# Ledger of designs, part 49: peptides against a protein of PDB entry 4N3Y

Target 1, 83 residues: chain A of PDB entry 4N3Y
Amino acid sequence: ETRDQVKKLQLMLRQANDQLEKTMKDKQELEDFIKQSSEDSSHQISALVLRAQASEILLEELQQGLSQAKRDVQEQMAVLMQS

## One batch from the design tools (peptide; made by RFdiffusion4, then SolubleMPNN)

Design b2_p14_7_s2 (from b2_p14_7, 6 letters changed)
Fold by OpenDDE base, seed 2:
Structure b2_p14_7_s2 (fold): chain B 83 residues (1-83), chain C 83 residues (1-83), chain A 14 residues (1-14)
Amino acid sequence: as target 1 above (83 residues)
Amino acid sequence: as target 1 above (83 residues)
Amino acid sequence: SAVLQPLEQFEQQL
């Protein structure tokens, strides 16, 4: 009976529409999640980069200080040996 | 005492070096995580896109079927009224 | 939305 066919197709159409809407919604949510997650992690990486750069500068300064300290000890030893 | 200063600077240098190494390692791990996570999510989105496209095609087909079914009912009614 | 709106309108006409 054609009337029953129409009702069946109406139901199928509604179900298909619901599925389409759900799928599109899920896709959009996932895209939003990726975008937000990427931005958050990018900020975190930037913070770590700054920390690493600061540590590198500190290392260079400390190395220079250590070298100078060694030289100072050597100079003091030279003075003592001349006594 | 300069010798104590040297030892102190040596310790500070080692600590700074350890911090630098750790920070660089953490940064690299985070970059790797972002890259991998983005790729995984991209694949998931692609799958959802395909599903959405399939649903859209189904909807169009069902709409055409429903329209045809309605026309069929109308034609049947016209025949009955002519009886 | 542009895809779903025509479908919803079609359903309402039935």
Scores: peptide ipSAE 0.075, ipTM 0.458, DockQ to the pose 0.010
Fold by OpenDDE base, seed 5:
Structure b2_p14_7_s2 (fold): chain B 83 residues (1-83), chain C 83 residues (1-83), chain A 14 residues (1-14)
Amino acid sequence: as target 1 above (83 residues)
Amino acid sequence: as target 1 above (83 residues)
Amino acid sequence: SAVLQPLEQFEQQL
């Protein structure tokens, strides 16, 4: 009976429409999540890069200081040994 | 005393070096994580897009079928009422 | 959107 067929098709259409709507919503939420996550990660990476740069500067300064201190110790020991 | 100063600087240098090494490792791990996460998300989005496309096709077909079925019912009812 | 809104209207007309 054609009327029953129409009602069946209406049900199928509603089900398909609901699924499509859900899928589109899920896709949008995922895209939004990726965007936000990527921005957060980018900020975190930038902070880590700056921290690494600060450490590099510190290491360079400490290396120079250590070399100088070592030379100073050697000079002092030389004076003591010659007395 | 200069010898004690040298030992102190050696400790500071080791500590700074360890921190730098850790920071560089953490940065690399974060970058790797972002890369993998982005790839996984991209694949998931692609799958969702395809699913949405399939739903759109189904909806289009069902809409056409429903319209035709409705016309058929109306035609059948017209025949019955005229008898 | 281009599909969903017309479909909802179509359902209401039936």
Scores: peptide ipSAE 0.077, ipTM 0.460, DockQ to the pose 0.009
Fold by OpenDDE base, seed 4:
Structure b2_p14_7_s2 (fold): chain B 83 residues (1-83), chain C 83 residues (1-83), chain A 14 residues (1-14)
Amino acid sequence: as target 1 above (83 residues)
Amino acid sequence: as target 1 above (83 residues)
Amino acid sequence: SAVLQPLEQFEQQL
């Protein structure tokens, strides 16, 4: 019966449309996730880079302090040796 | 007492060295974390991009199917109307 | 694909 076949096709069309809508939604969600993930990573990495830079500065300061302290000790030892 | 001062400075030097070593370690850990995080993000994003592309293909196929189904229904409806 | 397969089969029967 042609009528029945038409009805079947109408149902199939509806089902296909539903699946299409879901697929579109899924695709959009993936794109959004990628975008957000990338942005989050970028921000986090930037923050960590700044932290690393701060540590670098501290490292340099500590190294300078160590060198100076060593010199000071050496000087004091020299005085002590003169006693 | 000069002797006591020297001893104090030696201690301070030791403490500074310990702090320096810790700072160096912390810096290295941060760098390692940044590197690993970046690599992980890159790989994950690549995978998600491929997934999105697959969804795109499916979307196109579904759209084609929908269009065809619609045409089929229209044709069958025409036959029905001729009855 | 689950939707496309039935459609494709049906179309082939026409």
Scores: peptide ipSAE 0.076, ipTM 0.496, DockQ to the pose 0.008
Fold by OpenDDE base, seed 3:
Structure b2_p14_7_s2 (fold): chain B 83 residues (1-83), chain C 83 residues (1-83), chain A 14 residues (1-14)
Amino acid sequence: as target 1 above (83 residues)
Amino acid sequence: as target 1 above (83 residues)
Amino acid sequence: SAVLQPLEQFEQQL
């Protein structure tokens, strides 16, 4: 019966439309998630980069200090050996 | 005492170096995570896009079928009214 | 939305 066929097709159309809408929504949510995730990670990475830079500066300072301290020890030892 | 100072600085240097190494590792892990996450999401999005396209095609087909079915019903009704 | 609105209108016309 054609009437029943029409009703069946209407149902199928609604189902397909609902699925399409859901799919488009899901896609958008994923895109938004990616954007947000990337931004959050970017900020965290930036913070870590700054931390790394600070640590690097400290390392350089400590290395210089260590070198100086070692030289000071050597100087003191030299004085001791001469007296 | 200078000797103790040297040893202290050596310890501090090791600690700073360890922290720097950890920080650099953490940064790399985050970058890798972002890359992987983006790729995974990209693939999922692509799949959803294809699904949406398939649904869209189906919708168009159903709409055409529905229109034809409606016309068929109208034709049958016209015949009934004439007899 | 631009894609779905025509379909919604079609459904309402039936």
Scores: peptide ipSAE 0.070, ipTM 0.452, DockQ to the pose 0.010

Design b2_p14_7_s3 (from b2_p14_7, 7 letters changed)
Fold by OpenDDE base, seed 5:
Structure b2_p14_7_s3 (fold): chain B 83 residues (1-83), chain C 83 residues (1-83), chain A 14 residues (1-14)
Amino acid sequence: as target 1 above (83 residues)
Amino acid sequence: as target 1 above (83 residues)
Amino acid sequence: SEVMKPLEEFEAQL
C-alpha cells in the first residue's frame, strides 16, 4: 500500500543522504591531503635545493684548492730538479 | 727535503681529487633524486586529482538522485493523503 | 674518470 511505499522511499532517501555526506567528507579529506602533500613536497624540494647550492660552493672551493696544489707540486718539482 | 715535500703534495693532491670526485658524485645523485621525487609527486598528484574529479561526478549524481527521491516521496505522500 | 684524468696526466709527468 501507499503508506508502506512512502516509508520505503523515506528509508531510501536517508540512505542516499548518508552516502552523500560520507562522500563529501571523503572528498574534503582528499583535497586536504593533496594540499598538505604538495606543501610538504615543496618545502622538501626547497631544502634540497639549498643543500645542492652548498655543495656547489664546496665544489668550487675544492677545484680551486686542487689547482693550487697542482701548481705547488710543479713548483716544488722544479726546485728539486735544479738541486 | 724537497723530494719528500713533493711526495707530500702529491698525496694531498690525490686526496683532494678523491674528495672532489666524491662530492661531484653526491651532487649528481642529489639532483637525480630531486628530479625523480618531483616527477613521482607530480604523477601521484595527478592521479589523486583524477580521483577527486570522479568523486565530484558521483556527488552530483547522488545529489540529483536525492532530489528526485525527495520529490517521489512527496508525490507518494500526496497520494496517500488523498486516500 | 674524467675528474681523475687531469691528475693522472700530471702525475705521469713527474
Scores: peptide ipSAE 0.054, ipTM 0.488, DockQ to the pose 0.007
Fold by OpenDDE base, seed 3:
Structure b2_p14_7_s3 (fold): chain B 83 residues (1-83), chain C 83 residues (1-83), chain A 14 residues (1-14)
Amino acid sequence: as target 1 above (83 residues)
Amino acid sequence: as target 1 above (83 residues)
Amino acid sequence: SEVMKPLEEFEAQL
């Protein structure tokens, strides 16, 4: 019967439409999530980069200090050996 | 005492180095995470896009079918009214 | 590491 066929097609159309809209929504949410996630991570990475740079500076300063301390020890030892 | 100073500096240097290496590792892990997360999401989005396109095609087909069915019903009704 | 090389060398001579 044609009437029943029409009703069936109407139902199928509604179902398909609902699915399509849901899919489009899901896609958009995922795109938004990726954007937000990337931005959040980017900020965290930047903070870590700065922390790493600070540590690098400290390392260089400590290395210089260590070198000087080593020289001072060597100087003292030289004095001791000569007296 | 210079010796104690040297030992202290050695400890500080080791600690700073450990922190630096940890920070660099953390940064790399985050970058890798972002890349992987983005790729995973990209694939999911692509799948959803294809699904949406399939649904769109189905919708169009159903709409055409529905229109035809409606026309068929109208034709039958016209015949009934004329007999 | 290269960063720690000077320290390692110093420690070795102690």
Scores: peptide ipSAE 0.049, ipTM 0.459, DockQ to the pose 0.033
Fold by OpenDDE base, seed 2:
Structure b2_p14_7_s3 (fold): chain B 83 residues (1-83), chain C 83 residues (1-83), chain A 14 residues (1-14)
Amino acid sequence: as target 1 above (83 residues)
Amino acid sequence: as target 1 above (83 residues)
Amino acid sequence: SEVMKPLEEFEAQL
């Protein structure tokens, strides 16, 4: 009877060990996934940040150009009014 | 001609602004995605950590039980040898 | 938006 108990405990021990190893493996894979996913997204965000900054610079330059063009039109009108 | 330049600049300005706003929106969505995804995965990892810890405790308890069972068998053998 | 405000004001004057 005690022998049967030993056999049972051996089986349970092996099963518990298998479960432990599997769970630890799954945890590690999930941590690796998080890390990799975060790095990938970080790179993507950085690219978008650069694009946004470039667009902002372009917008400011175009606004300055528009203001200058407006002034040029006004100057042309002044010349024509003198004619 | 200058009038045409103004019209062109207006169009370019609007396009630049649209691109800027779209890019900023995309960046925000990506940041939100990262945050949400990280939180979800963190919860999953925590669950796995708890499971792993429980399995480890079980494994240790079963090992102790196995050792005790082995000792019990040895003790029974000793008794029988005295007969 | 504040970015487009100057342009909108200019367009209103045309």
Scores: peptide ipSAE 0.051, ipTM 0.462, DockQ to the pose 0.033
Fold by OpenDDE base, seed 4:
Structure b2_p14_7_s3 (fold): chain B 83 residues (1-83), chain C 83 residues (1-83), chain A 14 residues (1-14)
Amino acid sequence: as target 1 above (83 residues)
Amino acid sequence: as target 1 above (83 residues)
Amino acid sequence: SEVMKPLEEFEAQL
């Protein structure tokens, strides 16, 4: 019966539309995730770079301290040896 | 006493060197983490981009299907109305 | 270690 066929097709159309809507939502969520993930990564990496730079400065300071301490020890040893 | 002073300075030097070694290790770990994190992010984003592209294709197919289904329903309704 | 080498050499010199 034609009437029944029409009703069936209307249902199928509605189902297809629902699926389309879901797919569109899923796509949007993926795009949002990509965007947010990229931003988060960028910020985190930047912070870690700054931390690494701070460590570099500390390394330089420690190396300078080591060198000075070595010189101080050498000087004190010289005094001791003169005794 | 000079001897005691020298020994103290030797200890301080050793402690400073230990700290330097630790700091160098920490720096290396941070650099490694940054590198790995960046690579992981890049790969993950690429995969998600491909997924989004697949969803885009599916969207197009569903939209085409919807349009066709709508036309089919309209045709069937026309037949029904002629009865 | 490589980091300690300079110190070790210095100590050996004393």
Scores: peptide ipSAE 0.051, ipTM 0.489, DockQ to the pose 0.007

Design b2_p14_7_s4 (from b2_p14_7, 6 letters changed)
Fold by OpenDDE base, seed 5:
Structure b2_p14_7_s4 (fold): chain B 83 residues (1-83), chain C 83 residues (1-83), chain A 14 residues (1-14)
Amino acid sequence: as target 1 above (83 residues)
Amino acid sequence: as target 1 above (83 residues)
Amino acid sequence: SEVMKPLEEFEAKL
């Protein structure tokens, strides 16, 4: 019976529409999540890069200090040995 | 005493180096994580897009069917009323 | 939505 067929089609159409709307919403939420996550990660990476740069500077300074300290020890030992 | 100062600098240098290596490792792991996460999300988004497209096609087909069914019902009712 | 509008109009006439 055609009337029953129409009602069946109406149900199917509503179900399909509901699924479509849900899918579109899910897609948008995922895209928004990726955008936000990417921005947060970018900020975190930038902070880590700066921290690494600070460590590099510290290492250079400490290496120079260590070299100088080594020279000072050698000089002091030389004086003691000549006494 | 200079010897003690040298030993102190050596310790500080080792500590700084350890921190630098750790920071560089953490940065690399984060970059790798972002890359993998982005790829996974991209695949998921693509799948959702395809699902949405399939739903759109279904909706169009059902709408056409519904319109035809409506016409059929109207025709049947017209025949019945004329009897 | 525009997609559901024809169906809603049809249902309103039933």
Scores: peptide ipSAE 0.062, ipTM 0.474, DockQ to the pose 0.033
Fold by OpenDDE base, seed 1:
Structure b2_p14_7_s4 (fold): chain B 83 residues (1-83), chain C 83 residues (1-83), chain A 14 residues (1-14)
Amino acid sequence: as target 1 above (83 residues)
Amino acid sequence: as target 1 above (83 residues)
Amino acid sequence: SEVMKPLEEFEAKL
């Protein structure tokens, strides 16, 4: 009986050990995945933010250019009409 | 001796079980974190992509407007010089 | 792995 108990406990211990090792490996893989995913996402977001900022600056420059060009044309036209 | 072995195995089994349960909980928490982080990143990236696209469209429109305005001014100036 | 060492050692000796 006692021998049977020892054998049963040995088996259960091995099973628990195997599951523990598997779960620990899975956990580590998830941690590695999180780290890599976070780095990738951070780089991607940074790139998109920079692109958006660059586009906004160009938009502002173009808008100013359009407004100034409009004013310049109006001024030139007025001069020509007077002369 | 056999009794001592049983007791030792019981203790080790409990320890393994406790560690297993803890590790399984940690794994689940990481999975939940990954899910939430992925959702957040996806939404953020989508928003940035849409913003970038909108900016590009506006840039194209402004460039066309500038080109057309330039042509219009040149044409009007030519007419005034002739008349 | 370090957590598993005591269990593995016990299994090896038994």
Scores: peptide ipSAE 0.118, ipTM 0.442, DockQ to the pose 0.004; fails the geometry check
Fold by OpenDDE base, seed 4:
Structure b2_p14_7_s4 (fold): chain B 83 residues (1-83), chain C 83 residues (1-83), chain A 14 residues (1-14)
Amino acid sequence: as target 1 above (83 residues)
Amino acid sequence: as target 1 above (83 residues)
Amino acid sequence: SEVMKPLEEFEAKL
């Protein structure tokens, strides 16, 4: 029966449409995830870079302090030797 | 007492050195984390891009199928109308 | 969805 065949094809079309909609949604979700992940990574990396830079500055300060402390100790040792 | 002052400064120097070593370690860990995080993100994004591309192909196939199904339904409807 | 509009229109006319 042609009528029945048409109805069957209509159902198949609807099913295919549903699948297409799902696939489109999945694709969009993937794209959104990629975008968000990239942005999050970029921001986090930037923050960590700044933190590393702060540590670098602290390293320099500590090294300077160590050098000065060493000099101070050497000076005091010289005084002690003169006693 | 000069002697006591020298000993105090020696201790301070050791403490400063310990702090410096810790800071250096922390800096290195941050750098390693940044490197690894960046690499992981790059690989993951690449994989997701490929997945999105696969979904795109599937979308195209489904759309083609839908178009064909639509044509088939239209043809069957024409036959039905001739009855 | 621009992709789905033609199909939706077709279904509405059937």
Scores: peptide ipSAE 0.046, ipTM 0.491, DockQ to the pose 0.008; fails the geometry check
Fold by OpenDDE base, seed 2:
Structure b2_p14_7_s4 (fold): chain B 83 residues (1-83), chain C 83 residues (1-83), chain A 14 residues (1-14)
Amino acid sequence: as target 1 above (83 residues)
Amino acid sequence: as target 1 above (83 residues)
Amino acid sequence: SEVMKPLEEFEAKL
């Protein structure tokens, strides 16, 4: 009976539309999640980069200090040898 | 005493180096995580896109079917009115 | 929605 067919098609159409809208919503939420997560991680990486750069500078400064300290010891030894 | 200063600087240098290496490692791990997570999510989004497209096609087909069913009902009514 | 508009119009005519 055609009337029953129409009613069936109406139901199927509504269900298809609901599925479509749900899927589109889920897709959008996932895209938003990706974007937000990427931004958050980017900020975290930037913080780590800054920390690494600071550590590198500190390391170089300490190496220079160590070299100078070594030279100072050598100089003190030279003075003592002259005594 | 300079010797003590040297020993202190050596310790500080080692600590600075350890911190540098750890920070660089952490940064690399985070970058790898971002890349992998993004790829995984991209695949998931692609799957959802396909599902959404399939639902849209289904919806259009059902709409056409519904329109045809409506026309069929109208045609049946016309036949009955001629009886 | 634009997708549901034809169905809604159909239902309104029943």
Scores: peptide ipSAE 0.061, ipTM 0.469, DockQ to the pose 0.033

## One batch from the design tools (peptide; made by RFdiffusion4, then SolubleMPNN)

Design b2_p15_1_s1 (from b2_p15_1, 8 letters changed)
Fold by OpenDDE base, seed 4:
Structure b2_p15_1_s1 (fold): chain B 83 residues (1-83), chain C 83 residues (1-83), chain A 15 residues (1-15)
Amino acid sequence: as target 1 above (83 residues)
Amino acid sequence: as target 1 above (83 residues)
Amino acid sequence: SEVMKPLEELEEKLK
């Protein structure tokens, strides 16, 4: 009976629409998660890069200090040997 | 006394060297962490992108199905009205 | 290490 067929198709359409909405929501949530995760990682990495840069500056200062200390020791040694 | 000055400078040099070595290690650990974190995030995001793509395919199929179902319902309605 | 070598050599000389 044609009327019954129409009603069956209407039900199938509603069910398919519900599934579509659910899948659309799931996809959107995944995209949002990816975006958020990427942003969080980017921020964290940037912060760590800054820390590494601070260490780099400190290393350069320490290296310079060591070089100067070496020179100072050698100068004092020269004085000692002359006395 | 010059000899005492030399010994003091030697101590300072050793201390500075220890600090330099420590700072170098810390910097290296930070760089390694950044690298690992970036790789892990990249892998995770790639996996999630694949999941999102699977959802996209499903969405397209569902949308096509819905369009077809709508057409089928309309055809049956036309038949019903003619009877 | 290029940084440590000169320091180590200096320490040896000062012993």
Scores: peptide ipSAE 0.060, ipTM 0.465, DockQ to the pose 0.008
Fold by OpenDDE base, seed 2:
Structure b2_p15_1_s1 (fold): chain B 83 residues (1-83), chain C 83 residues (1-83), chain A 15 residues (1-15)
Amino acid sequence: as target 1 above (83 residues)
Amino acid sequence: as target 1 above (83 residues)
Amino acid sequence: SEVMKPLEELEEKLK
């Protein structure tokens, strides 16, 4: 019967619409999650990069200091030998 | 006394070298950590991107289905009115 | 530096 068919189709339409709305929401939530996760990771990595840079600077300073200390020892040894 | 000064400088040199080695190790560990963390994040994001793409495909299918269902209802309504 | 370059590039990709 046509009336019954129409009612069935109307129900199917409502169900499809509900599913569509749910899927749209789920998709949006996923996109938001990806965005947030990426931002969090980016910030963490940035902080760690800064730490690595600080360590690099320290290394350079220590290397320079070590070289200077070596030279100082050599100079003092020369003085000692002349004494 | 010069000899004492030399010995002191030698100690300082050893200490500086030890600190340098430690700092180099720490720096390397930090770099390795950053690399690993970044790879983990990248893989997770990639997986989530694929899920988002799947949801997008589903949305398109549902939208198409909804449009078709709407048309079907309209056709049945027309038949009903002619009965 | 050589060690920092790839990290910076990765950071940029995540922005």
Scores: peptide ipSAE 0.016, ipTM 0.431, DockQ to the pose 0.022
Fold by OpenDDE base, seed 1:
Structure b2_p15_1_s1 (fold): chain B 83 residues (1-83), chain C 83 residues (1-83), chain A 15 residues (1-15)
Amino acid sequence: as target 1 above (83 residues)
Amino acid sequence: as target 1 above (83 residues)
Amino acid sequence: SEVMKPLEELEEKLK
């Protein structure tokens, strides 16, 4: 009967709409997650990069200090040997 | 008429299903993106962490060597001054 | 490493 078919289609439509809403919600949650995750990763990576750069600068400073100290010591030794 | 209502519901059902399929596809693409992005970020972060750790070890070694060298030089200077 | 080279050279001279 047409009446029964109408009822069946109405049920199917409700089910489809329910599934659609659920899927849309899931999609939205994923979009939000991606956005947040991307921001978190970006900040973390930036922090790590800064830390690495700071370490590199410190290494360079130590190297320069070491070379300077070497020169200073050599100069002092030369003076002592001449005395 | 019931017949017209059936046709209307059938059309609505088709439209809903089409939208559902599209949304499901979009969701899947987002899931794939999240997975790939997460893996990429994880690898990048791990590499940065290793680099930072290597730098820290190197700094410690330099500091130790520098302190030792300083002591050695001081000892030599003391000997020279006593000669 | 390049960073350690100066230290190594210094150590050798101090021996």
Scores: peptide ipSAE 0.022, ipTM 0.363, DockQ to the pose 0.123
Fold by OpenDDE base, seed 3:
Structure b2_p15_1_s1 (fold): chain B 83 residues (1-83), chain C 83 residues (1-83), chain A 15 residues (1-15)
Amino acid sequence: as target 1 above (83 residues)
Amino acid sequence: as target 1 above (83 residues)
Amino acid sequence: SEVMKPLEELEEKLK
C-alpha cells in the first residue's frame, strides 16, 4: 500500500534528520572542546616551563654559592691547621 | 674564633646542599609533569579528532541518505497523485 | 656528599 509506504518513509526521514542534527551538534562540540583543551594545556605547560627555568637559575646560583662556601671552609680549615 | 666559624660555615653548606637537592628534585618533577601532561593531552586530542572525523563521515552518509529518501518519498507521492 | 667529602676528610685529620 503506497500511502503506508510514504508514511513510513516520512518517519524514517524525520528520524534520520534528527540524527543528523544531533551528530552535527556533537561534532561541533568536539571541535570546540579540542580547541579549548589545546589552548588550556598550552598555557599550563608554558607556565610550568617558565617555573622550571626559574628553578634552573636558582640551581645555578646555589651551585655557585656552594662552591664558594666550600672554598671558604677549606681556607678556614687551613688557618686552623696552622695554629 | 676560627673553629666556630668553620662549624658555622659547615652548617651553612649543609643547608645550602639540602636546598639544592630539593630544588633539583622539584625541577625534575616539573619536567616529568610537563612531559606526561603533554603526552596525555596529545593522546586525548588525537582520539577526539578521530571521533570528529568519524562523525564527519556519518554526516556525509546521512546527508546522502536523506537526499535519497527525499527522492523516494517524492516518487511515491507522484504515484499517489496519479491514482 | 661530594661537596663535603674533602672537608670531612680534613676534619678527620684534625682529630
Scores: peptide ipSAE 0.067, ipTM 0.462, DockQ to the pose 0.006

